# Peptides against a protein of PDB entry 5ONS: the designs that were tried, part 145

Target 1, 181 residues: chain A of PDB entry 5ONS
Amino acid sequence: MFKKFDEKENVSNCIQLKTSVIKGIKNQLIEQFPGIEPWLNQIMPKKDPVKIVRCHEHIEILTVNGELLFFRQREGPFYPTLRLLHKYPFILPHQQVDKGAIKFVLSGANIMCPGLTSPGAKLYPAAVDTIVAIMAEGKQHALCVGVMKMSAEDIEKVNKGIGIENIHYLNDGLWHMKTYK

## One batch from the design tools (peptide; made by RFdiffusion4, then SolubleMPNN)

Design b2_p26_5_s3 (from b2_p26_5, 13 letters changed)
Fold by OpenDDE base, seed 2:
Structure b2_p26_5_s3 (fold): chain B 181 residues (1-181), chain A 26 residues (1-26)
Amino acid sequence: as target 1 above (181 residues)
Amino acid sequence: SEKEEEEKIKKALEEAEEDAKDEQEE
């Protein structure tokens, strides 16, 4: 999503959200990520304005106090930014790729099934369309936010093709957007 | 602190990038 993304070229505008819209978004975030509920007031304090940074390709980024928290495309599901996920690693279920997959993940490549079933990888139960944190062997912080394109069961059985779509990865255009006020 | 978290994130990125480079040289 952000492989060719640049803040200067791809940001269209920034709007401050109304309280009713913020409430709706918070409810959606809790529905998508039930584990975030106790932390949501810390992540999105009631006193702080919530902004949407509107980008090209119908990308919207939720920001609070200049921090990039979540993003979506075409009013689809919200994804946490890697920066938020690094602070709150439990927001997403995890999958772990082997060391050999790291370079491909960091190039924005989709995660192939063998990279999830090989020695050094760890595949955890997850359904299709589940948003997941991509961990790597020997790394503490998530390298990528992805979406399961196959169930974990099917990844193990088929062991071929795209297991997880790469949505957001370390050092992509969104990662380089450190803050937006 | 936020600064310590940023430093940890930076380190994790640098380590990941270094590992990726090492694998490209093999």
Scores: peptide ipSAE 0.049, ipTM 0.596, DockQ to the pose 0.056
Fold by OpenDDE base, seed 1:
Structure b2_p26_5_s3 (fold): chain B 181 residues (1-181), chain A 26 residues (1-26)
Amino acid sequence: as target 1 above (181 residues)
Amino acid sequence: SEKEEEEKIKKALEEAEEDAKDEQEE
């Protein structure tokens, strides 16, 4: 989603959200990420304005105090930014790729099934369309936010093709944006 | 602290990039 993203070229505008809209978004976030509920007031304090940075390709980034928290495309599901996920690693279920997959993940490539079934990888139960954090062998911080394109069961059985779609990865355009005030 | 978290993130990125380079040289 952010492979060719540049803040200067791809940001259109920024809007401050009304309280009612913020409430709706918070409810959606809790629905998508139940584990976030106890932390949501810390992540999105009531006193702080919530903004949406509108980007090209119908991308919207939810921000508080300049921190990039979540993003979505075409009013679809919210994804946490890697920066938020590094602070709150429990927001997403994890999958772990082997060391050999790291270079491909960091190039924005989709995660192939062998990278999830090989020695050093860890594949956890997950359904298709589940948003997941991509970990790597020997690393503590997520390298990528992805979406399951196959179930974990099918990844193990088929062990061929795209297992997880790469949505947001370390050193992509969103990562480089860092903050928006 | 925020600085410590930023340093951890930076380190994670550097380590990931290093791993990626090592795999390209093999």
Scores: peptide ipSAE 0.067, ipTM 0.629, DockQ to the pose 0.068
Fold by OpenDDE base, seed 4:
Structure b2_p26_5_s3 (fold): chain B 181 residues (1-181), chain A 26 residues (1-26)
Amino acid sequence: as target 1 above (181 residues)
Amino acid sequence: SEKEEEEKIKKALEEAEEDAKDEQEE
């Protein structure tokens, strides 16, 4: 999603959200990420304005005090930014790729099934379309945010093709966008 | 070269992890 993203070229505008819209978004975030509920007032304090940064390709980034928190495309589900996920690693279920897959993930490549079933990988139960944090063997922090394109069961059985779609990864255009005020 | 790209990626990952760790310690 952000392989060719640049803040100067791909940001269109920024809008401040109304209180009612913020409430709706908070409820949606709790539905998507139940574990975030106790932390949501810290992440999105009531006193602080919430903004949406509108980008090309129908991308929207949710921001508070210039921090990039979540993003979505075409009014689909929200994804946490890697910066938020590094602070709150429990927001997403995890999958772990092997060491050999790291370079491909960081190039924006989708995660192939063998990279999730090989020695050094860890595959956890997850349904299709689940948003997941991609961990790596021997690394502490998530490398990317992805979406399950197969169930964990099917990844193990089929062991071919795209297991997880790469949505946002370390050192992509969104990662380089540290803040937006 | 492929090695130079791998080293650059490795460094970027290490820097990203360091930054993330520093943010968790605050």
Scores: peptide ipSAE 0.088, ipTM 0.614, DockQ to the pose 0.403
Fold by OpenDDE base, seed 3:
Structure b2_p26_5_s3 (fold): chain B 181 residues (1-181), chain A 26 residues (1-26)
Amino acid sequence: as target 1 above (181 residues)
Amino acid sequence: SEKEEEEKIKKALEEAEEDAKDEQEE
């Protein structure tokens, strides 16, 4: 989603959200990520304005005090940014790729099934379309936010093709935005 | 070169982990 993304070229505008819209977004975030509920007031304090950064290709980034928190495309599900996920690693279920897959993930490549079933990888139960944090062997922080294109069961059985779609990864255009005020 | 890319990736991962730790301590 952000492989060729640049803040200067791809940001269209920024809008401050109304209280009613913020409430709706918070409810959606709790629905998508139930574990975030106790932390949501810390992540999105009531006193702080919530903004949407509108980007090309119908990408929207939710921000508070310049911090990039969540993003979505075409009014689809929200994804946490890696920066938020590093603070709150429990927001997403995890999958772990082997060491050999790291370079491909960081190039924006989709995660192939063998990278999830090989020695050093850890595949956890997850349904298709689940948003997941991609961990790497020997690393503490998520490298990528992805979407399961196959169930964990099917990844193990078929062990061929795209297991997880790469949505956002370390050093992509979103990562390099850092803040937006 | 492939080695230069691997080193760059390694450095980027280390920097990202350091930044993430700093952000967790705030």
Scores: peptide ipSAE 0.037, ipTM 0.590, DockQ to the pose 0.449

Design b2_p26_5_s4 (from b2_p26_5, 13 letters changed)
Fold by OpenDDE base, seed 1:
Structure b2_p26_5_s4 (fold): chain B 181 residues (1-181), chain A 26 residues (1-26)
Amino acid sequence: as target 1 above (181 residues)
Amino acid sequence: KEKEEEEKIKEALKDAEEAAKDRQEE
């Protein structure tokens, strides 16, 4: 989603959200990520304005105090940014790729099934379309936010093709954006 | 604790950057 993203070229505008809209978004976030509920007041304090940075390709980034928290495309599901996920790693279920897959993930490539079934990888139960944190063998922090394109069961069984779609990865355009005030 | 976490992230990023560089050299 952010492979060719540049803040200067791809940001259109920024809007401050109304309280009612913020409430709706918070409820949606809790629905998508139940584990975030106890932390949501810390992540999105009531006293702080919530903004949406509108970008090209119908991308919206939710921000508080300049921190990029979540993003979505075409009013679809919200994804946490890697920066938020690094602070709150439990927001997403995890999958782990082997060492050999790291370089491909960081190039923006989708995660192939063998990278999830090989020694050093760890594949956990997950349904299709589940948003997941992509961990790596020997690494503590998530390298990528992805979406399951196959169930964990099918990844193990078929072991061929795209297992997880790469949505947001370290050193992509969103990562380099860092903050927006 | 916050500094330690930031350092860990920096280290992870550094490792990631190195991995990405290796990919570019292939």
Scores: peptide ipSAE 0.139, ipTM 0.685, DockQ to the pose 0.067
Fold by OpenDDE base, seed 2:
Structure b2_p26_5_s4 (fold): chain B 181 residues (1-181), chain A 26 residues (1-26)
Amino acid sequence: as target 1 above (181 residues)
Amino acid sequence: KEKEEEEKIKEALKDAEEAAKDRQEE
């Protein structure tokens, strides 16, 4: 989503959200990520304005105090930014790729099934379309936010093709935005 | 504590970030 993304070229505008919209978004976030509920007031304090950075390709980035928290495309599901996920690693279920897959993940490549079934990888139960944190063998922090394109069960059985779509990865255009006020 | 955590994250990801940069330049 952010492989060719640049803040200067791809940001259209920034809007401050109304209270009602913020409430709706918070409810959606809790629905998507039930474990975030106890932390949501810390992540999105009531006193702080919530903004949406509108980008090209119908990308919206949710921000509070300049921190990039979540993003979505075409009003689809919200994804946490890696920066937020690193602070709250439990927001997403995890999958772990092997060492060999790291360089490909960091180039924006989708995660192939063998990279999830090989020695050094760890595949955890997950349904299709589940948003997941992509961990890596020997790394403590998530390298990528992805979406399961196959169930974990099917990844193991088929072991061919795209297992997880790479949505947001370290050092992509979103990562380089850092903050936006 | 928050600052320390942030520093640990930056340190832990440094190698990955450098690798990512190199791959994007290819």
Scores: peptide ipSAE 0.156, ipTM 0.693, DockQ to the pose 0.046
Fold by OpenDDE base, seed 5:
Structure b2_p26_5_s4 (fold): chain B 181 residues (1-181), chain A 26 residues (1-26)
Amino acid sequence: as target 1 above (181 residues)
Amino acid sequence: KEKEEEEKIKEALKDAEEAAKDRQEE
């Protein structure tokens, strides 16, 4: 989603949200990520304005105090940014790739099934379309936010093709935005 | 703790910089 993304070229505008809209978004976030509920007051304090950065390709980024928190495309599901996910790693279920897959993930490549079934990888139960954090063998922080293109069961069984779509990865265009006020 | 986490991210970024040479086409 952000492989060729550049803040200067791809950001259209930024709007401050009304209180009612913020409430709706918070409810949606709790629905998508139930475990985040106790933390929302810390992530999105009531006293702080919430903004949406509108980007090309119908991408919207939710921000508080300049921090990029979540993003979505075409009013689809929200994804956490890697910067938020590093602070709150429990927001997403995890999958782990082997050491050999790291360089490909960080190049923006989709995660192939063998990278999830090989020694050093850890594949956990997950359905198709589940948003997941891609962890790496021997690394503490998520390298990527992805979407399951196959179930964990099918990844193990078929072990060919794209297992997880790479949506957002370290050092992509979204990562380089850092903050936006 | 924060410094340690920052260092881990920095290491990942270094890997990312190297991996950028092998980016797949869209």
Scores: peptide ipSAE 0.065, ipTM 0.625, DockQ to the pose 0.069
Fold by OpenDDE base, seed 3:
Order: structure tokens, then C-alpha cells, then sequence
Structure b2_p26_5_s4 (fold): chain B 181 residues (1-181), chain A 26 residues (1-26)
């Protein structure tokens, strides 16, 4: 989603959200990520304005005090940014790729099934379309936010093709955006 | 170039770790 993303070229505008819209978004976030509920007031304090940075390709980034928190495309589900996920790693279920897959993940490549079934990888139960944090062997922090294109069961069974779609990865255009005020 | 990128990743991950600790202490 952000492989060729640049803040200067791809950001269209920024809007401050109304209280009612913020409430709706918070409810959606809790629905998508139930574990975030106790932390939501810390992540999105009531006193702080919430903004949406509108980007090309129908991408929207939710921000508070310049911090990039979540993003979505075409009004689809929200994804946490890696920067937020690093602070709150429990927001997403995890999958772990082997060491050999790291370079491909960081190039924006989708995660192939063998990278999830090989020695050094750890595949946890997850349904299709589940948003997941991609961990790496020997690393403590997520390298990527992805979406399961196959269930964990099917990844093990078929062990061929795209297991997880790469949505946002470390050092992509969103990562380098850092803040937006 | 690969070494520079690896160093950037390491720095980014360290920054993330520090930020995560700060949030846990709040």
C-alpha cells in the first residue's frame, strides 16, 4: 500500500474530525481490536484533536498530536501503523517469518507460504482476512502489517502461493512519514 | 547499502522499543 508512498506527493489534505465521527471511529477500533479498549484513552486522549490525513488512492491516516495511529483504504478496515503497533504489540495477532523472508518483507513483497512453514517461522491459527503483525525470527518488533490471504490451516496444507498480503512494512513510505501535524 | 539499511532498521527497532517502554510506564 505504501511502497511508492511519499508524504509530499501523496498527501492531499488533512481534516480535523468532529466529536461524533471520533466516537464512531473509536467504536470501530474497539470492534476490530478488542484488546485496545483499555488503552484507547491513552492512544486517543479526549482532550486531543483527531485528524485524518487524506492521501491518494483513497488512503486515510488517523492521527493524534501528529502521531500516525491507524490507516485505511477505501473506507475498509483500519490497520495500525507499525509505530503504534510497536508501542502496543498486542493489538494484532502475530505470525512469524523465518530469517530468510525478512529481506523480502522489507521490500514490500507478499509473504509466501514457505516463509511461514519453514524452520524459524511460527504460524499461529488465523482465518482468512485477519489483519496480522508479521514478526521475524530473532526480532522483537513487527516488521510488517499484513492480511491473511489463506487460513493458517491452508497455509500449512497447501504451502504454496501467497499466505499473507504485505500492507505496511518497516521503512516503507508510511514509516518514513513519522509524524504529520 | 545493505549495511546502511540494516543499521537503519536496527535504529528504528530500538526507537520503537524505547517508545514501547515509555507507554507501558504511563
Amino acid sequence: as target 1 above (181 residues)
Amino acid sequence: KEKEEEEKIKEALKDAEEAAKDRQEE
Scores: peptide ipSAE 0.094, ipTM 0.697, DockQ to the pose 0.397

Design b2_p26_6_s1 (from b2_p26_6, 12 letters changed)
Fold by OpenDDE base, seed 4:
Structure b2_p26_6_s1 (fold): chain B 181 residues (1-181), chain A 26 residues (1-26)
Amino acid sequence: as target 1 above (181 residues)
Amino acid sequence: SAEEKEAEKKSYEEGLKKMETLEPLP
């Protein structure tokens, strides 16, 4: 999603959200990420304005105090930014890729099933379309936010093709944006 | 409050510990 993303070229505008819209977004975030509920008031304090940065390709980035928290495309599901995920690693279920997959993940490539079933990888239960944190062997922080294209069970059984779609990865255009005020 | 922050920190650490106990598929 952010392979060729540049803040100067791809950001169109920024809007401040009304309280009713913020409430709806918070409810959606809790529905998508039940584990975030205890933390949501810390992540999105009631006193702080919530903004949406509108980008090209119908990308919207949710921000509070200039911090990039979540993003979505075409009113689809919200994804946490890697920066938020590094602070709150439990927001998403984890999948771990092997060392060999790291370079491909960091290039924005989709995660192939063998990279999730090989020695050094760890595959955790997850349904199709689940948003997941991509961890790597020997790394503490998530390298990528992805979407399960197969269930964890099917990844193990089939062990061929795209297991996880790469949505946002370390050092992509969104990562480099850092803040937006 | 300081107590709330400490409670949050504890809950965070408990959450991390729970994640560490998750077993991958065989």
Scores: peptide ipSAE 0.173, ipTM 0.747, DockQ to the pose 0.095
Fold by OpenDDE base, seed 5:
Structure b2_p26_6_s1 (fold): chain B 181 residues (1-181), chain A 26 residues (1-26)
Amino acid sequence: as target 1 above (181 residues)
Amino acid sequence: SAEEKEAEKKSYEEGLKKMETLEPLP
């Protein structure tokens, strides 16, 4: 999603949200990520304005105090940014790739099944279309936010093809954006 | 702030503990 993203070229505008819209977004975030509920007031304090940065390709980035928290495309599900996920690693279920897959993940490549079933990988139960944090052997912080294209069970059984779609990864265009005020 | 950094650290540590309770597929 952000492989060719540049803040200067791909940001269209920024809007401040009304309180009613913020409440709706918070409810949606709790629905998508139940584990975030106790932390949501810390992540999005009631006194702080919430903004949406509108980008090309129908990408929207939710921001508070200039911090990039979540993004979505075409009014689909929200994804946490890697920066938020590094602070709150429990927001997403994890999948761990082997050491050999790291280079490919960091290039924006989709995660192939063998990279999730090989020694050093850890495959956790997850259904198709689940948003997941991609971890790597010997790394503490998530490398990528992805979407399951196969169930964890099918990844193990089939062990071929794209297991997880790479949505956002370290050093992509969104990562480089850092803040927006 | 120092309080924000401590809250962030706590959130991170609690998150890690939660992840450690999850078991991978055999």
Scores: peptide ipSAE 0.175, ipTM 0.779, DockQ to the pose 0.091
Fold by OpenDDE base, seed 1:
Structure b2_p26_6_s1 (fold): chain B 181 residues (1-181), chain A 26 residues (1-26)
Amino acid sequence: as target 1 above (181 residues)
Amino acid sequence: SAEEKEAEKKSYEEGLKKMETLEPLP
């Protein structure tokens, strides 16, 4: 999603959200990410304005105090930013890729099944379309936010093709944006 | 408050601990 993203070229505008809209978004976030509920008031304090940064390709980035928290495309599901996920690693289910897959993930490539089934990888139960944090062997922080394109069971059984779609990865255009006020 | 920060820290640690207990597929 952000492989060719640049803040100067791809950001259109920024809007401040109404309280009612913020409430709706918070409810959606809790529904998508139940583990975030105890932390949501810390992540999105009531006193702080919530903004949407509108980008090209129908991308919207949810921000508080300039911190990039979540993003979506075409009013689809929200994804956490890697920066938020690094602070709250438990808001997503994890999958772990092997050491060999790291360079491909960091190039924006989709995660192939062998990178999730090989020695050094760890595959956790997850259904198709689940948003997941991509961890790596020997790394503390998530490298990528992805979407399961196969179930974990099917990844193990088939062990071929795209297991997880790469949505947002370390050092992509969104990562480099850092903040927006 | 100090109590709030301690409660947040505890909750965070509990969240991390819960994740560590998850079992990968064999």
Scores: peptide ipSAE 0.183, ipTM 0.756, DockQ to the pose 0.093
Fold by OpenDDE base, seed 3:
Structure b2_p26_6_s1 (fold): chain B 181 residues (1-181), chain A 26 residues (1-26)
Amino acid sequence: as target 1 above (181 residues)
Amino acid sequence: SAEEKEAEKKSYEEGLKKMETLEPLP
């Protein structure tokens, strides 16, 4: 999603959200990520304005005090930014890739099944279309936010093809944006 | 308050512990 993203070239505008819209988004975030509920008032304090940064390719980034929290494309599901996920690693279920897969993930490549079933990888139960944090062997912080293209069970059984779609990764255009006020 | 911050810290630590209990597929 952010392989060729640049803040100066790809941001169109920024809007401040109404209280009613913010309430709707908070409810959606709790539905998508039940584990976020106790933290949502800390992440999105009531006193702080919530903004959407509108980007090209129908991308929207949810921000509070310039911090990039979540993003979506074409009114689809919200994804946490890696910066938010590093602060709250429990927001997403995890999948772990082997050391050999790291360089490919960081190039924006999709995660192939062998990178999730090999020694050093850890595959956790997850259904198809689940948004997941991509961890790496020997690394503490998520490298990527992805989407399961196969169930964890099917990744193990088939062990061929794209297991997880790479959506947002370390050092992509969104990562480099850092803040927007 | 200091009490609220301590409660938040405790809740965070509990959340992390719950995540650590998840087991990978065999």
Scores: peptide ipSAE 0.170, ipTM 0.730, DockQ to the pose 0.092

Design b2_p26_6_s2 (from b2_p26_6, 12 letters changed)
Fold by OpenDDE base, seed 3:
Structure b2_p26_6_s2 (fold): chain B 181 residues (1-181), chain A 26 residues (1-26)
Amino acid sequence: as target 1 above (181 residues)
Amino acid sequence: SMEEEKARKESYEKGLELMKTLEPLP
């Protein structure tokens, strides 16, 4: 989603959200990420304005105090940014790839099934379309935010093809954006 | 602020502890 993304070229505008809209978004975030509820007031303090950065290709980024928190495309589900996920690693279920898959993930490639079933990988229960944090053997912080294209069960059984779609990865255009005020 | 940094650290550590409870498929 952000392989060719540049803040100067791909950001269209920024809008401040009304209280009612913020409430709706918070409810949606709790529905998508139940574990975030106790932390939501810390992540999105009531006293701080919430903004949406509108980008090309129908991408929207939710920001508070310049921090990029979540993003979505075409009013689909929200994804956490890697920067938020590094602070709150529990907001997504994890999948772990082997060491060999790291270079491909960091190039924006989708995660193939063998990279999730090989020694050094860890495959956790997850349904199709689940948003997941991609961890790697020997790394503490998530490398990528992805979407399950197969269930964890099917990844193990079939062990061929794309297991997880790469949505946002370290050193992509969103990562380099860092902040927006 | 120092308070914000402390809060972020506590949140991160708690998150890591929660993730340790997850079990991978056999």
Scores: peptide ipSAE 0.032, ipTM 0.655, DockQ to the pose 0.090
Fold by OpenDDE base, seed 2:
Order: structure tokens, then sequence, then C-alpha cells
Structure b2_p26_6_s2 (fold): chain B 181 residues (1-181), chain A 26 residues (1-26)
């Protein structure tokens, strides 16, 4: 989603959200990520304005105090940014790729099934369309936010093709955006 | 599924433990 993203070229505008819209978004976030509820007031303090950075290709980035928290495309599901996920690693269920897959993940490539089933990888039960954090062998922090394109069961059985779609990865355009005020 | 729920719970707990010790990357 952000492989060719550049803040200067791909940001259209930024709007401050109304209270009612913020409440709706918070409810949606809790629905998507139930474990975030106790932390949501810390992540999105009531006293702080919430903004949406509107980008090209119908991408919206939710920000508080300039911090990029979540993003979505075409009013679809919200994804946490890697920066937020590094602070709150429990927001997403984890999958772990092997050491060999790291360079491909960091190039924006989709995660292939063998990278999730090989020695050094750890595959956890997950349904299709589940948003997941991609961990890596020997790495402490998530490398990528992805979406399951196959169930974990099917990844193990088929062990071929795209297992997880790469949505957001370290050093992509969103990562380099850092903050927006 | 029950297995997915268990996995999510385990992932949550693991993430929570990591959060106690980890600092975000710059």
Amino acid sequence: as target 1 above (181 residues)
Amino acid sequence: SMEEEKARKESYEKGLELMKTLEPLP
C-alpha cells in the first residue's frame, strides 16, 4: 500500500474530526481490536484532537498529536501503523517469518507460504482476512502489517503461493512519514 | 474457531509481556 508512498506527493489534506466521528471510529477500533480497549484512552486521549490525513488512492491515516496511529483504505478496516504496533505489540495477532523472508518482506513483497512454514518461522491459527503482525526470526519488533490471504491451516497444507499480503512494512513510505501535524 | 481464539489470546499475552520490556524503534 505504501511502497511508492511519499508524504509530499501523496497527501491531499488533513481534517480534524468531529466528536461524533471520533466516537464512531473508537467503537470500530474496539470492535476490530478488542484488546485495545483498555489502552485506547492512552492512545487517543479525549483532550487531544483526532485528525485524518487524506491521501491518494483513498488512503486515510488517523493521527493524534501528529502521531500516525491507524490507517485504512476506502473506509475498509483499520490497520495499526508499525510505529503504534511497536508500542502496543498485542494489537494484532502475530505470525513469524523465517530469517530468509526478512529481506523480501522489507522490499514490500507478499509473504509466501514457505516463509511461514519453514524452520525459524512460527505459524499461528488465523482465518482468511485476519490482520496480523509479521514478526521475524531473530527480530524483536514487527517488520510488517499484513492480511491473511489463506488460513493458517491452508498455508500449512498448500504451502505454496501468497500466504499473507504485505500492507505496511518497515521503511516504507508510511514508516518514513513519522509524524504529521 | 476455538483454536483461533486461543492463538489470539496467546498472542495478546505475549505482546503484553513484550510491551513491558520493549521500546519502539526510532
Scores: peptide ipSAE 0.032, ipTM 0.566, DockQ to the pose 0.970
Fold by OpenDDE base, seed 5:
Structure b2_p26_6_s2 (fold): chain B 181 residues (1-181), chain A 26 residues (1-26)
Amino acid sequence: as target 1 above (181 residues)
Amino acid sequence: SMEEEKARKESYEKGLELMKTLEPLP
């Protein structure tokens, strides 16, 4: 989603949200990520304005105090940014790739099944279309936000093809955006 | 702020502890 993303080229505008809209978004975030509810007031303090950065290709980024928190495309599900996920690693369920897969993930490549079943990888239960944090063997912080293209069970069983779609990865265009005020 | 950083660190640590409770597939 952000492989060729650049803030100067791909951002269209920014709007400040009304209180009622913010409430709606918070409820949606809780629905998507039930475990985030106790933390949401810390992530999105009531006293702080919430903004949406509108980008090309129907991408929207939710921001508070310039911090990029969540993004979505075409009003689909919200994804946490890696920067937020590094602060709150429990927002998403995890999958772990082996050391050999790291360079490919960081190039924006989709995660192939063998990278999730090999020694050093850890595969956790997850259904198709689940948004997941991609961890790596020997690394503390997530490398990528992805979407399960196969269930964890099928990844293990079939062990061929794309297991997880790479959506947002470390050092992509969104990562380099850092802040927007 | 220092308070915000402290709160973030606490949240991060709690998150890591939560993740340790998850079991990978065999």
Scores: peptide ipSAE 0.075, ipTM 0.704, DockQ to the pose 0.091
Fold by OpenDDE base, seed 4:
Structure b2_p26_6_s2 (fold): chain B 181 residues (1-181), chain A 26 residues (1-26)
Amino acid sequence: as target 1 above (181 residues)
Amino acid sequence: SMEEEKARKESYEKGLELMKTLEPLP
């Protein structure tokens, strides 16, 4: 989603959200990520305005005090940014790829099933379309936010093709954006 | 602030502890 993303070229505008809209978004976030509920007031304090940065290709980035928190495309599901996920790693279920997959993930490539079933990988239960954090063997922080294109069970059984779609990864255009005020 | 940094560190550590309870598929 952000392989060719540049803040100067791909940001269209920024809008401040109304209280009612913020409430709706918070409810959506709790529904998508139940574990975030106790932390949501810390992530999105009531006293702080919430803004949406509108980008090309129908991408929207949710921000508070310039911090990039979540993003979505075409009013689909919200994804946490890697920067937020590094602070709150429990927001998403995890999947772990082997060492050999790291360079491909960091190039924006989708995660192939063998990279999730190899000895250095760890495959956790997850349904198709689940948003997941991609961890790597020997690394502490998530390398990528992805979407399950197959269930964990099917990845193990079929062990061929794209297991997880790469949505956002370290050093992509969103990562380099850092803040937006 | 130092308080915000402490809070983020605590949340990170709590998250890591929660992740330790998860088991991969056999």
Scores: peptide ipSAE 0.031, ipTM 0.655, DockQ to the pose 0.091

